# Peptides against a protein of PDB entry 1EBD, part 1

All scores and structures are predictions.

Target 1, 138 residues: chain A of PDB entry 1EBD
Amino acid sequence: KASYEGKVAAEAIAGHPSAVDYVAIPAVVFSDPECASVGYFEQQAKDEGIDVIAAKFPFAANGRALALNDTDGFLKLVVRKEDGVIIGAQIIGPNASDMIAELGLAIEAGMTAEDIALTIHAHPTLGEIAMEAAEVAL
Positions, changes and structure headers below are counted from each chain's first letter, unless a header gives other numbers.
Peptide ipSAE was made for these designs. It is ipSAE averaged over its two directions, with the distance scale d0 held at 1.0 Angstrom where the peptide's residues are scored. Compare it between designs on one protein only; published cut-offs may not apply.
A fold fails the geometry check if it doesn't show the stated peptide or something in it is severely misdrawn.

## One batch from the design tools (peptide; made by RFdiffusion4, then SolubleMPNN; aimed at target 1 A19 V23 E108; its pose is not in this set)

Design b1_p8_3_s1
Fold by OpenDDE base, seed 3:
Structure b1_p8_3_s1 (fold): chain B 138 residues (1-138), chain A 8 residues (1-8)
Amino acid sequence: as target 1 above (138 residues)
Amino acid sequence: LKVVKHKK
């Protein structure tokens, strides 16, 4: 966020038209395990009257996480029930800080859980946990 | 948006 706002400010000072117009701003905590979030939390969506599915998949069931001996945590998708659109995601686990970018792209693009579930992810990878969580939402 | 889907 701050580096992006700095770019917009530099462009404005240089006389170029620039604006911040994004739906999905990621938040990351570089703890052990890492924590990352983008879009709605499940409770925030419920408080706004959005009917959601919270689809959760554990790193303990991910082949790459097992091979790395780093299986703490999970990925959660927050999916709007009416149309299957992804409106939020949370990751606690290995490489969460980088993995949140796929889900940020999915939210910005208005993708569904079906879109991720039908995307081929390389096996074995940490990233394929997004596909597994998307299948839980179907 | 065009998303590439495959049949499962």
Scores: peptide ipSAE 0.037, ipTM 0.616, DockQ to the pose 0.032
OpenDDE base, seeds 1, 2, 4, 5: peptide ipSAE 0.012, 0.022, 0.024, 0.014; ipTM 0.427, 0.625, 0.611, 0.433

## One batch from the design tools (peptide; aimed at target 1 R80 D83 V85 A109)

Design b1_p11_4 (made by RFdiffusion4)
Pose (drawn by RFdiffusion4):
Structure b1_p11_4 (pose): chain A 138 residues (1-138), chain P 11 residues (1-11)
Amino acid sequence: as target 1 above (138 residues)
Amino acid sequence: AAARKARAKAK
């Protein structure tokens, strides 16, 4: 957040019609099962007065997570029911800090569960859980 | 792109 604003400030000073414009910022916590979040939590969304569905997919079902032998964790998609647009995501499990980038790019651009579900992911990887979760969302 | 981003900010 600081670095982004740093650029916006210098650009505004120079005359560039720069402004602060992002839909979300990811936050990561390096706990044992590292966790990452972006966008709305399922509760924040409905407290905001939004009809959102949430899809939750476990690492226990992913093949790579079984190979890593760390199966405690999940990925959650908070999706606006009215248009399938993803507005928040939460990952708890190995490499959540890296996996968060895909969901983050999706939120920033206003993509849908289908957009992600129709994207072929690598197998066997953890990043693909997002594919399976969006499949669940659909 | 801008429209999709604006949509993402809507309730």

Design b1_p11_4_s2 (made by RFdiffusion4, then SolubleMPNN; from b1_p11_4 with A10E)
Fold by OpenDDE base, seed 5:
Structure b1_p11_4_s2 (fold): chain B 138 residues (1-138), chain A 11 residues (1-11)
Amino acid sequence: as target 1 above (138 residues)
Amino acid sequence: AAARKARAKEK
C-alpha cells in the first residue's frame, strides 16, 4: 500500500495524472507457516449481510506441498453467492506471502471463482491450490 | 469468464 501510494505520488510530482484506487490490500505474516489474507474474511462478509461460499482446500491435498513435505494449512476463497465473484482469500501455508498476489489480482479485477477454476495452473505447484479451491466454490 | 478468456487469447 505505502509503496503503491508512493509511486502514485511520484508520478503526480513528475506531471503525470494519477490516482490511488484499490479494492483490497494484502496482509502478510511471515510466520511458519506463513499467513496471508486479502479482501473479506468469511465472517466479515457474513457480518455485512453478504451471502458467501467459503471454499477451502488443504495443502495436504496439494501435490507440490506433498513433494515439499510442507502440507500444513489451507487456502480459503470467500465467494459471493449471487454472482460467484471472489471477494476475499486467506492462505495459511507454504509461500502464502507470494501466493496471495494471484488472489489480490483476482479480487481487484472482479474475477469469479469460475475464472480461477478455468485458469490452468501448472501441475504440481503450490499455486494450483487456488484453482482447486475455486473448483470447490463452483 | 468466456469473454475475458477470449480477450486474453486475442492479445
Scores: peptide ipSAE 0.036, ipTM 0.653, DockQ to the pose 0.057
OpenDDE base, seeds 1, 2, 3, 4: peptide ipSAE 0.026, 0.031, 0.026, 0.026; ipTM 0.626, 0.639, 0.629, 0.621

## One batch from the design tools (peptide; aimed at target 1 A19 D21 E108)

Design b2_p13_1 (made by RFdiffusion4)
Amino acid sequence: AAARAALAAAAAA
Pose (drawn by RFdiffusion4):
Structure b2_p13_1 (pose): chain A 138 residues (1-138), chain P 13 residues (1-13)
Amino acid sequence: as target 1 above (138 residues)
Amino acid sequence: AAARAALXXXXXX
């Protein structure tokens, strides 16, 4: 957040019609099962007065997570029911800090669960859980 | 989206 604004400030000073414009910022916590979040939490969304569905997919089902032998965790997609647009995501489990980037790019650009579900992911990887979760969302 | 389009237009001008 600081670095982004740093650029916006200098650009505005120079005359560039720069402004602060992002839909979300990811936050990561390096706990044992590292966790990452971006966008709305399922509760924040409905407290905001938004009809949102939430899809939750476990690492216990993913093949790579079994190989890593760390199966405690999940990925959650908070999706606007009215248009399938993803507005928040939460990952708890190995490499959540890296996996968060895909869901983050999707939120920033206003993509849908289908957009992600129709994207072929790597197998066997953790990042593909997002594919399976969006499949669940659909 | 609209805010970003407006900034892009102001930059092009």

Design b2_p13_1_s1 (made by RFdiffusion4, then SolubleMPNN; from b2_p13_1 with A3R L7Q)
Fold by OpenDDE base, seed 5:
Structure b2_p13_1_s1 (fold): chain B 138 residues (1-138), chain A 13 residues (1-13)
Amino acid sequence: as target 1 above (138 residues)
Amino acid sequence: AARRAAQAAAAAA
């Protein structure tokens, strides 16, 4: 956020037209395991009256996580039931701080769980967990 | 997204 806003400000100072219009701001905690979040938490969505699917997939079931012997945690997608649109995501586990970017992109683009589920992820990778969680949401 | 766009276009035709 701050870096992006700084870029927009610099462009404005240079006389370039620029605007900031984002839906979701990622939050990261560089703990062990790492924690990352973007968009709605499940409870936040529920508190706002949004009917959601919370699709969770554990790193213990991810082939790359197993190969790395780093299987703590999970990925959770928060999916709006009405249209299948991803409105939030949380990751606790290996590389969560970087992996959240895919889901940030998905939210900003208004993608559905189906979009992620039908996106080929390399096997075996940590990134597959997003696909697997998306499949849970279908 | 691309699939939905194609489906939406087909439904609107």
Scores: peptide ipSAE 0.039, ipTM 0.501, DockQ to the pose 0.039
OpenDDE base, seeds 1, 2, 3, 4: peptide ipSAE 0.031, 0.033, 0.024, 0.016; ipTM 0.535, 0.497, 0.533, 0.517; seed 4 fails the geometry check

Design b2_p13_1_s2 (made by RFdiffusion4, then SolubleMPNN; from b2_p13_1 with A1S A3R L7M)
Fold by OpenDDE base, seed 3:
Structure b2_p13_1_s2 (fold): chain B 138 residues (1-138), chain A 13 residues (1-13)
Amino acid sequence: as target 1 above (138 residues)
Amino acid sequence: SARRAAMAAAAAA
């Protein structure tokens, strides 16, 4: 956020039209394991009356995580039940800080769990866990 | 998905 605001300010100083437009701002904690979130948490959606599927997949079942001996945590997708649209995601585990970007893009684009499930992810990779969690939501 | 169907329809138009 601060970096983005700095860019907008620099563009304004340079005489270029620019706007601050924040949608689906990621939040990251660089702990061990890392934590990352974007969009709705499950409870936030429920509090707003949105019927959701919380699709969770553990890193303990991810081939790359096993190979790295770093299997703590999980990925969770928050999926709107009526249309399968992804409205939130949380990751606790290896490389969560970078992996959250794919899911941020999916939310911004209005993608469904099916869209992620039908996207080929390289094997074995940590990112493959997004596909696995999406399949849980189907 | 509905999104993919909409994008495919737009691309074909």
Scores: peptide ipSAE 0.030, ipTM 0.478, DockQ to the pose 0.048
OpenDDE base, seeds 1, 2, 4, 5: peptide ipSAE 0.029, 0.022, 0.022, 0.029; ipTM 0.620, 0.501, 0.482, 0.496

## One batch from the design tools (peptide; made by RFdiffusion4, then SolubleMPNN; aimed at target 1 D83 V85 A109 G110; its pose is not in this set)

Design b2_p15_2_s2
Fold by OpenDDE base, seed 1:
Structure b2_p15_2_s2 (fold): chain B 138 residues (1-138), chain A 15 residues (1-15)
Amino acid sequence: as target 1 above (138 residues)
Amino acid sequence: SRRAANRARLKELRA
């Protein structure tokens, strides 16, 4: 967020039209395992009266994670039940700090769990976990 | 909404 705002400010100072416009702001903790989040947490959505599906998939069931012997944690998608739109995501596990970007993009673009489920992910990769979690939400 | 518009655009691109 701060880096993005800095870029927008620099563009404005340079005389270019620019504005900060975002829907979802990623948050990352570079712990072991890494933690990353974007958009709603499940409880936040519930507190606001949004009916959601919390679709969780563990790294212990991910082929790449198994191959790397790094299977701690999970990916969780927070999906609005009414229309399947992804409104939040949390990742605890390997490469969470980078993997959250896919889900940030999905939220900003108004994508559904179906959109991710129907996207081909390379095999075997950690990123497949997003597809697996999306399938859980269907 | 912005999300609805973006989703509509995505579907259009996939069609």
Scores: peptide ipSAE 0.139, ipTM 0.725, DockQ to the pose 0.156
OpenDDE base, seeds 2, 3, 4, 5: peptide ipSAE 0.028, 0.025, 0.030, 0.031; ipTM 0.591, 0.612, 0.609, 0.636

Design b2_p15_5_s4
Fold by OpenDDE base, seed 1:
Formats: sequence, structure tokens, C-alpha cells
Structure b2_p15_5_s4 (fold): chain B 138 residues (1-138), chain A 15 residues (1-15)
Amino acid sequence: as target 1 above (138 residues)
Amino acid sequence: SRLDLLRKRAAERRA
């Protein structure tokens, strides 16, 4: 967020039209396992009266995680029931700090779980877990 | 095509 705001400020100073306009701000803790979140938590959505599907997929079922012997944790997608739009995501596990970027992009772009499910992810990769979680949400 | 469909849907949903 701070880095993004810095870029916007620099562009404004340079005379370029730019504004801080984002929906989802990622939060990361570089622990072991890493933790990352973007958008709504399930309970936050419920507290606001949004009907959601919480789709969870464990790293223990991810091929790359198994190959790396690093299978602790999971990915959770928070999906709005009415239209399948992804409104939040949480990751606890290997490379969560980088993997959250895909979901941040998906949220900002108004993508659905189906959009991610229909996107080919390389096999075997940690990122493939996003596709698996998206399929759970369908 | 599938890609065209996804692009169309994405454009419609973006705020």
C-alpha cells in the first residue's frame, strides 16, 4: 500500500493523472508457514450481510507442496454466492506471500471462482492450489 | 472462444 501510494504521488508530481484506486490490500506475515490475506475474511463478509461460500483446499493435497515436503496449511477463497465473485482470500502455507498476488488481482478485476477454475495453472505448482480452491467453490 | 468469453465477462464485472 505504501509503495503503491508512493508511485501515485510520484506520478502526480510528474503531472500524470493518477489516483489511489484499489479495493483489496494484501496483508502478509513472513512466518513459517507464511500467512497472507486479501479482501474479506469469511466472518467479515457475514457481518456485513454478504452470503458467501468459504472454499478451502489444503496444501497437503497439492502436488508441489508434497514434492517439497512442505504441506502445512491451506488456501481459502471467500466467494459471494449471488454471482460467484471472489471477494477475499487467505493463505497459510508455502510461498503464501507471493501467491496472494494472484488472488489480489482476481479480486480487483472482479473475477469469479469460475474464472480461476478455468485458468490453466502449471502442474505441479503451489499456485495450482488456487485453481483447486476455486473448483471447490463451484 | 473460451478466452473471448472470459475477457467479455471480466470487462462486464470490473468496477
Scores: peptide ipSAE 0.044, ipTM 0.690, DockQ to the pose 0.104
OpenDDE base, seeds 2, 3, 4, 5: peptide ipSAE 0.030, 0.036, 0.028, 0.034; ipTM 0.644, 0.670, 0.623, 0.667

## One batch from the design tools (peptide; aimed at target 1 D115)

Design b2_p16_1 (made by RFdiffusion4)
Amino acid sequence: AAAAAATIAEKAAAKL
Pose (drawn by RFdiffusion4):
Structure b2_p16_1 (pose): chain A 138 residues (1-138), chain P 16 residues (1-16)
Amino acid sequence: as target 1 above (138 residues)
Amino acid sequence: XXXXXXTIAEKAAAKL
């Protein structure tokens, strides 16, 4: 957040019609099962007065997570029911800090669960859980 | 993995 604004400030000073414009910022916590979040939590969304569906997919079902032998965790997609647009995501589990980037790029650009579900992911990887979760969302 | 990231990136760019 600080670095982004740093650029916006210098650009505005120079005359560039720069402004602060992002839909979300990811936050990561390096706990044992590291966690990452971006966008709305399922509750914040509804409390905001938004009809959102939430899809939750477990690492216990992913093959790479079994190989890593760390199966405690999940990925959650908060999706606007009215248009399938993803507005929040939460990952708890190995490499959540890295996996968060894909869901983050999706939120920033206004992509849908289908957009992600129709994207072939690597197998066997953790990042692909997002594919399976969006499949659940659909 | 890189191919999936590129696809996501292309889709995101198309929406912007």

Design b2_p16_1_s4 (made by RFdiffusion4, then SolubleMPNN; from b2_p16_1, 8 letters changed)
Fold by OpenDDE base, seed 2:
Structure b2_p16_1_s4 (fold): chain B 138 residues (1-138), chain A 16 residues (1-16)
Amino acid sequence: as target 1 above (138 residues)
Amino acid sequence: REAARRALREKAAARL
């Protein structure tokens, strides 16, 4: 956030078009487990009248998380039901701070749950949790 | 691509 806002401010001072889209700005807490969020929370989308699917997948069901002996938490995708577009994601678990970047990219690009579900992830990785959550949203 | 999307939807629906 702050680094991006600083870049946007520098671009604005330089006379370039600058816009800050806060929807795809990740928020990270480096706790144990890590917490990361981008875009809409499920309740926030509902409060705005967006019909959403909240797809949740636990770290305990992931082969990499099991191999690391770190299985706490889950990934949640917030998917707009009308068109399957990903509008938010929340991650609580190991490496959540880095895993959120893929989902930030997906939101910025207007990707659907089908686009993530059809993306091949390396096996075994924590990144496969995003793919599995996207399959749940279908 | 559409056939793969359909197969994933069918698999997802079978898990519910």
Scores: peptide ipSAE 0.032, ipTM 0.644, DockQ to the pose 0.041
OpenDDE base, seeds 1, 3, 4, 5: peptide ipSAE 0.026, 0.030, 0.023, 0.031; ipTM 0.613, 0.643, 0.582, 0.652

## One batch from the design tools (peptide; aimed at target 1 V23 A109)

Design b2_p17_1_s2 (made by RFdiffusion4, then SolubleMPNN; its pose is not in this set)
Fold by OpenDDE base, seed 4:
Structure b2_p17_1_s2 (fold): chain B 138 residues (1-138), chain A 17 residues (1-17)
Amino acid sequence: as target 1 above (138 residues)
Amino acid sequence: SMADFRARALARIAARR
C-alpha cells in the first residue's frame, strides 16, 4: 500500500495524474502460519450487498503442503455470483505472503474462478491450492 | 467512504473484462 501510494504521488508530481483506487491491495501478517488477504472478505462483500460464493480449500488436501509437513490453514476465494469474478482472497498457511500476489493479479485483471480453475499450476506446488479453491467455486 | 472506493474499483475491474 504505502509503496504504491508513493508511486502515485511521484507520478502526480511528474504531471501524470493517477489514482489509488484498487480492490487488490494485499495485507500480510508474517505469523506462523502466515496470513495474507487481498480484496474483499466474505463478510465485507455481504455487508455491501454483493452476493458471493466463498470457496475454501484446506492445505491439508494439498500435495505440496503434505510433503512439507505444513498443512495448517486454507485458501478462501470470494467470488461474485453474478459473473464469477474473483473479488477477494484470503490465505492462511505456508507461503501465504507470496501466494497472495497471484490472486491480487487475478482480482485486478477481472479474472473469474473459471480462469483460475483452467490455469495449469505446476505439480506438486502450494499454488495448486488456488486452482482447487477455484474449482470449488464453480 | 470505503464502500464507495471499493465500488469504483470493482467498476474499473468490470470495465477491463
Scores: peptide ipSAE 0.129, ipTM 0.761, DockQ to the pose 0.052
OpenDDE base, seeds 1, 2, 3, 5: peptide ipSAE 0.117, 0.108, 0.065, 0.066; ipTM 0.744, 0.730, 0.660, 0.677

Design b2_p17_1_s4 (made by RFdiffusion4, then SolubleMPNN; its pose is not in this set)
Fold by OpenDDE base, seed 2:
Structure b2_p17_1_s4 (fold): chain B 138 residues (1-138), chain A 17 residues (1-17)
Amino acid sequence: as target 1 above (138 residues)
Amino acid sequence: SVADFRAKALARIAARR
């Protein structure tokens, strides 16, 4: 957030058109397990009158997480019901700090849950949990 | 407000598709 806002401010001072995007700005806590979020939380979307699906998939059901013996937590997608567009994601679990980048990209690109569900993820990886959560949102 | 910026951000994201 701070680095992005600093870049936007520097571009504006330099006379370049720049805009702050508050949806695709990640927040990370490097705890054990790690916590990451981008875009809307489910309740924030509801409070703004956005009809959403909250799709949750646990790390305990992920083959890589099982192989690592690190199965605490989940991934949650917040998907707008009208068009299936991903508007938020939250991850609590192993490698959440890096895994949030895929979902930040998906939000910035206006991708749907279907776009992620139809993307082949390597097996077994922690990244498959994004695909699995997207399938839950369909 | 932050909410106003979020609404504008969502509109920009939707317009990129």
Scores: peptide ipSAE 0.079, ipTM 0.693, DockQ to the pose 0.053
OpenDDE base, seeds 1, 3, 4, 5: peptide ipSAE 0.023, 0.025, 0.020, 0.020; ipTM 0.571, 0.576, 0.584, 0.579; seed 5 fails the geometry check

Design b2_p17_3_s1 (made by RFdiffusion4, then SolubleMPNN; its pose is not in this set)
Fold by OpenDDE base, seed 5:
Structure b2_p17_3_s1 (fold): chain B 138 residues (1-138), chain A 17 residues (1-17)
Amino acid sequence: as target 1 above (138 residues)
Amino acid sequence: RAAELAARRERLKALRA
């Protein structure tokens, strides 16, 4: 967020049209395992009266994670039941800090779980876990 | 963009059916 706002400010100072208009801000903790989050947590959505599906898929069931011998954790999608739109995501596990970007993009674009489920993810990759979690949400 | 995405979903589902 701060880096992005700095870029916007620099562009404005340079005389170019620029604005900050984001829906979700990623949060990352570079621990072992890494933790990353964007948008709503499940309980936050529920507290606001949003009916959600929390779709969870473990890294223990991901082929790349198995190959890397790094299978701790999971990916969770928070999906609004009304329209299937992804409103949040959490990742605890390998490469979470980088993988959260796909889900941030999905949220910013107003994508649904089906959009991710219908997107081909390379095999075997850690990124497939997003597709797997999306399929759980269907 | 939402409308475009919705249309794409339908196209993709149709192609893969």
Scores: peptide ipSAE 0.062, ipTM 0.696, DockQ to the pose 0.046
OpenDDE base, seeds 1, 2, 3, 4: peptide ipSAE 0.033, 0.022, 0.025, 0.025; ipTM 0.652, 0.564, 0.584, 0.589

Design b2_p17_3_s2 (made by RFdiffusion4, then SolubleMPNN; its pose is not in this set)
Fold by OpenDDE base, seed 2:
Structure b2_p17_3_s2 (fold): chain B 138 residues (1-138), chain A 17 residues (1-17)
Amino acid sequence: as target 1 above (138 residues)
Amino acid sequence: MAARLAANRERLKALRA
């Protein structure tokens, strides 16, 4: 957020038209395990009257996490039931700070869980957890 | 963008059905 706002400010100072326009700002805590979030939490969506599917997939079920002996945590995908659009994601686990970027892109682009589920992810990677969670949401 | 994504989704679904 701050880095992006700094860029917008720099562009404005340089005399270029610039505006802050974002759908999804990632929030990251570089703890052990890392925590990352983007878009809606499940309860926030429900409080706003959005009917959602919350798909959860654990790191312990991922081949790369097992190989790394780092299996704590999960990915939660918040999907709007009406159209399958991803509106939020939360990750607690190894590499969460980087993994959230894919989901930030997906939300910003208006992608569905099906779009991620149909995307081939490299094997074995932690990134497959996003694909697995997307499949759970279908 | 949305129309392109939707079209691509349908293409992928058809290929992988």
Scores: peptide ipSAE 0.148, ipTM 0.756, DockQ to the pose 0.046
OpenDDE base, seeds 1, 3, 4, 5: peptide ipSAE 0.032, 0.033, 0.029, 0.032; ipTM 0.601, 0.636, 0.579, 0.579

Design b2_p17_5_s1 (made by RFdiffusion4, then SolubleMPNN; its pose is not in this set)
Fold by OpenDDE base, seed 3:
Formats: sequence, C-alpha cells, structure tokens
Structure b2_p17_5_s1 (fold): chain B 138 residues (1-138), chain A 17 residues (1-17)
Amino acid sequence: as target 1 above (138 residues)
Amino acid sequence: SRAAFRAKALARIAARR
C-alpha cells in the first residue's frame, strides 16, 4: 500500500494521469503461519452485492506442504459467479507472502478461475495450490 | 479451454495498443 501510494503520488506530481486502484494491492502479515490477501474478501464482496464463489483448498492436501511437514492453513479464491473472474484471494500458510503475487497478477489482468486451472504449475510445489483452488471454483 | 485462454491474452495485448 504505502509504496504504491508513493509511486502514484510521484506520477501525479510529474503530471501523469494516475488512477488509485486499491483492489489489486496485496496485504501481508509475516506471522507463523504467514497471511496474505489481495482484492475482495468473500464477505466484502457479498456486502457490495457481488454474487461470488469462495473456492478453498487446504495445504493439508498439497503434495509439497506434506513433504515439508508444513500443512497449516489454506488458499481461498473469491470468484465472481457472472463471468468466473477472480476478484480476491487469501492465503494462510507456508510461503503465503510470495505466493500472493501470482493471484495479484491474475486479478490485475482480469483472469478467470479457468485461466489459473489451465495454467501448468510445477509438481510438487506450494504454488500448485492456486491451481487446485481454481479447479474447485469451476 | 487453453486456446480460449491464449485468445483472451492476445485480446488484452491488442486493447493496450
């Protein structure tokens, strides 16, 4: 947030048109387990009248998390039902702080759950959980 | 489909030009 706001302010001072869009700004908490979020929470989308699918996949079912003996938490995708567009994501678990970047890119690019489900992820990886959660949203 | 995903990506590139 603060780094992005600083960039937007610098662009505005330079006379460039800059739009502040907070939807695709990641938030990270370096706790144990780590917490990361980008875009809408499920309840926030519902409170705004957006009909959503909340697709959740646990790290306890991820092959890399099992191999690392670090299986706490989950990935959640918030998907708009009308068009399958990803509008939010939350990760609680191993490497959440870095893994949120893929989902931030997906939201910023207007990607669907199908777009992530059809992207080949390396096996076994923690990042593969994004593909599994996307398949739940189909 | 994978073909539709690629087509959508190409459409985004075209809309930015």
Scores: peptide ipSAE 0.136, ipTM 0.731, DockQ to the pose 0.160
OpenDDE base, seeds 1, 2, 4, 5: peptide ipSAE 0.033, 0.030, 0.128, 0.051; ipTM 0.650, 0.596, 0.728, 0.671

Design b2_p17_7 (made by RFdiffusion4)
Pose (drawn by RFdiffusion4):
Structure b2_p17_7 (pose): chain A 138 residues (1-138), chain P 17 residues (1-17)
Amino acid sequence: as target 1 above (138 residues)
Amino acid sequence: AAARAANRAALLARLRA
């Protein structure tokens, strides 16, 4: 957040019609099962007065997570029911800090569960859980 | 592209509110 604004400030000073414009910022916590979040939590979304569906997919089902032998965790997609647009995601489990980037790029650009579900992911990887979760969302 | 821009704009408007 600080670095982004740093650029916006200098650009505004120079005359560039720069402004602060992002739809979300990811936050990561390096706990044992590292966790990452971006966008709305399922509760924040409905408290905001938004009809959102949430899809939750477990690492226990992913093959790479079984190989890593760390199966405690999940990925959650908070999706606007009215248009399938993803507005928040939460990952708890190995490499959540890295996996969060994909869901983040999707939120920033206003993509849908289908956009992600129709994207072929690597197998066997953890990042593909996002694919399976969006499949669940659909 | 336009649909995605509209989605993003709606998200940004909501964030700013």

Design b2_p17_7_s4 (made by RFdiffusion4, then SolubleMPNN; from b2_p17_7, 8 letters changed)
Fold by OpenDDE base, seed 2:
Structure b2_p17_7_s4 (fold): chain B 138 residues (1-138), chain A 17 residues (1-17)
Amino acid sequence: as target 1 above (138 residues)
Amino acid sequence: SAAREARRQELLALRRK
C-alpha cells in the first residue's frame, strides 16, 4: 500500500495523471504466525448488508504445512453468497504475506470461489489452502 | 470469459463511486 501510494505521489509530482482507487489493498503483519488480509472481513460485509459465506480452511489439513511442521492458523475466504464472488480474504499462518497476493488478484479480477476451486494448485504447497477454502465456499 | 468481464466492469464501477 505504501509503495503503491508512493508511486502515485511521484507520478503526480511529475505532472502525470494518477489515482489510488483499488478495491482490494492488502495488509500484512509479519508476526509468527504471519497475518494477512485483503478486502472485506466477514463482519464488515455483514454490517454493510452483504450476505456472505465465510469459508475457512486450516493449515493443519495442508500437506505442505504438515511437512514443514508449521500448521498454526487458517485461511478464510469471504464470498458474496448471491454470485460466489470473492470479496475478502484473511490468512493467519506460514507464508501468509506472500499467499495473500493470489487472493488480492482474485478479488481485483472479480473472480468467484469456483474460479479458484477449479484452478490446479501445485502439490504439496501452502497455496493449495486457497483452493481448499474455495471448495468449502461452493 | 464474458462473466469475468461483467464482474470486472462491476468492480471498476465501484471504484468510480
Scores: peptide ipSAE 0.104, ipTM 0.702, DockQ to the pose 0.446
OpenDDE base, seeds 1, 3, 4, 5: peptide ipSAE 0.027, 0.181, 0.095, 0.041; ipTM 0.608, 0.757, 0.704, 0.641; seed 3 fails the geometry check

## One batch from the design tools (peptide; aimed at target 1 P17 V23)

Design b2_p19_1_s1 (made by RFdiffusion4, then SolubleMPNN; its pose is not in this set)
Fold by OpenDDE base, seed 4:
Structure b2_p19_1_s1 (fold): chain B 138 residues (1-138), chain A 19 residues (1-19)
Amino acid sequence: as target 1 above (138 residues)
Amino acid sequence: MEEIRRRREAAAAAAAAAA
C-alpha cells in the first residue's frame, strides 16, 4: 500500500495523471507463523450484506507443509455466493507473505474459486493449498 | 475468468467428440 501510494504521489508531482485504482491491497504480518490478508474478511463481507462462502483448508492437510514439518495454520477464501467470485483471502502459515500474491491477482482479475480450482498447481507445494481451498468453495 | 472456463470446456468437447 504505502509503496504504491508513494509511486502515485511521485507521478502526480511529476505532472503525470496517476490514481490509486486497486480492488485488493495486501496486508502482511511477518510473524511466526506469517499472516497475510487481501480483500474482504468474512465478517466484513457479512457486515456489508454480501452473502459469502468461507472456504478453509488447513496446512496440516498440505503435502509440502507436512514434508517441511510446518503445518500450523490455514488458508481461507472468502467467495461471493452469487457468482463464485473470490473477494477476499487470509493465510496464516508458512510462506503466507508470498502466497497471498496469487490470491491478490485472482481478486484483482475478478476470478472465481473455480478458476483457481481448475489451475494446475505444482506438486508438492504450499501453493496447492489455494487450489484445495478453492475446491472446498465449489 | 471466462478464458479459463472456455478453454476447459473446449478441451472437454474435443475429448467427447473423439470418443
Scores: peptide ipSAE 0.048, ipTM 0.495, DockQ to the pose 0.077
OpenDDE base, seeds 1, 2, 3, 5: peptide ipSAE 0.042, 0.046, 0.036, 0.047; ipTM 0.555, 0.499, 0.480, 0.491; seed 1 fails the geometry check

Design b2_p19_1_s2 (made by RFdiffusion4, then SolubleMPNN; its pose is not in this set)
Fold by OpenDDE base, seed 5:
Parts: C-alpha cells; structure tokens; sequence
Structure b2_p19_1_s2 (fold): chain B 138 residues (1-138), chain A 19 residues (1-19)
C-alpha cells in the first residue's frame, strides 16, 4: 500500500496525471508461522451478502512443506460462487509473505479458481498449495 | 500507476459490455 501510494504521489508531484486504483492490498505479518492476507476474508464477504466458497488446503499435505519440516498452517481461497472469481486469500505457513503475491495478482486480474487450478506449479514447491486450494474450490 | 488504473477501467468496461 504505502509503496504504491508513494509512486502515485511521486507521479502527481512530477505533474503527471495519476490515479490510485487497486482491488486488493496485501497485508503481511512476519511471524512464525508467517501470516498473509489479500482481498476479502470469508466473513467480510458473507457480511456483504456475497455467496462464497472458502477453499482450504493444509501445508501438512504439501510435499515441499514436508521436505522442509514446516507443515504448520494452510492456504484459504475465498471464491465467489456465482462466477468462480477469487475475491480473497489467506495464508498461514512457510513463505506466506511471498506466496501471497500470486494470489494478489490473481485477484487484481479477476482470475477464477479454475485459472489457478489449471496453472502448472513446479513440483515440489510451496506454491503448489495455491493450485491445490483452487482445486478444492471446484 | 495511472496506466494500471486506465487498463483496469478498460477491462471493467469491456466485461460489463460482454455481460
């Protein structure tokens, strides 16, 4: 957020037309395990009357997480049922701070759970958990 | 940033026109 707003402010100060337009701003806590979120939480979507699927996949089922002996937590996708569009994501687990970037991209692009499920992730990686959670949403 | 905003507005308008 602040870095992006700083770029917009720099463009405005330089006399260029600039607009702040973003759908999803990532939030990260560098704890152990790391916590990351982008877009809607499941409850926020429900409170707004959005019918959602909360697709959850555990790091305990991820081959890279097992190999790292770091299997705490999960990835959760918040998927709008009407059209399969990803409107939020939460990650608690290894490398959550970096992994949230893929999901931020997906939300900002208006991608579906199917788009992520059909994206080949390298094996074995922590990133595969996004694909696995997307498959749970289908 | 302004170019990103313009592209988003164009995509939203195209999606609304296709619906």
Amino acid sequence: as target 1 above (138 residues)
Amino acid sequence: PAAIAARRAARAAAAAAAA
Scores: peptide ipSAE 0.023, ipTM 0.462, DockQ to the pose 0.074
OpenDDE base, seeds 1, 2, 3, 4: peptide ipSAE 0.022, 0.021, 0.021, 0.019; ipTM 0.451, 0.453, 0.452, 0.455

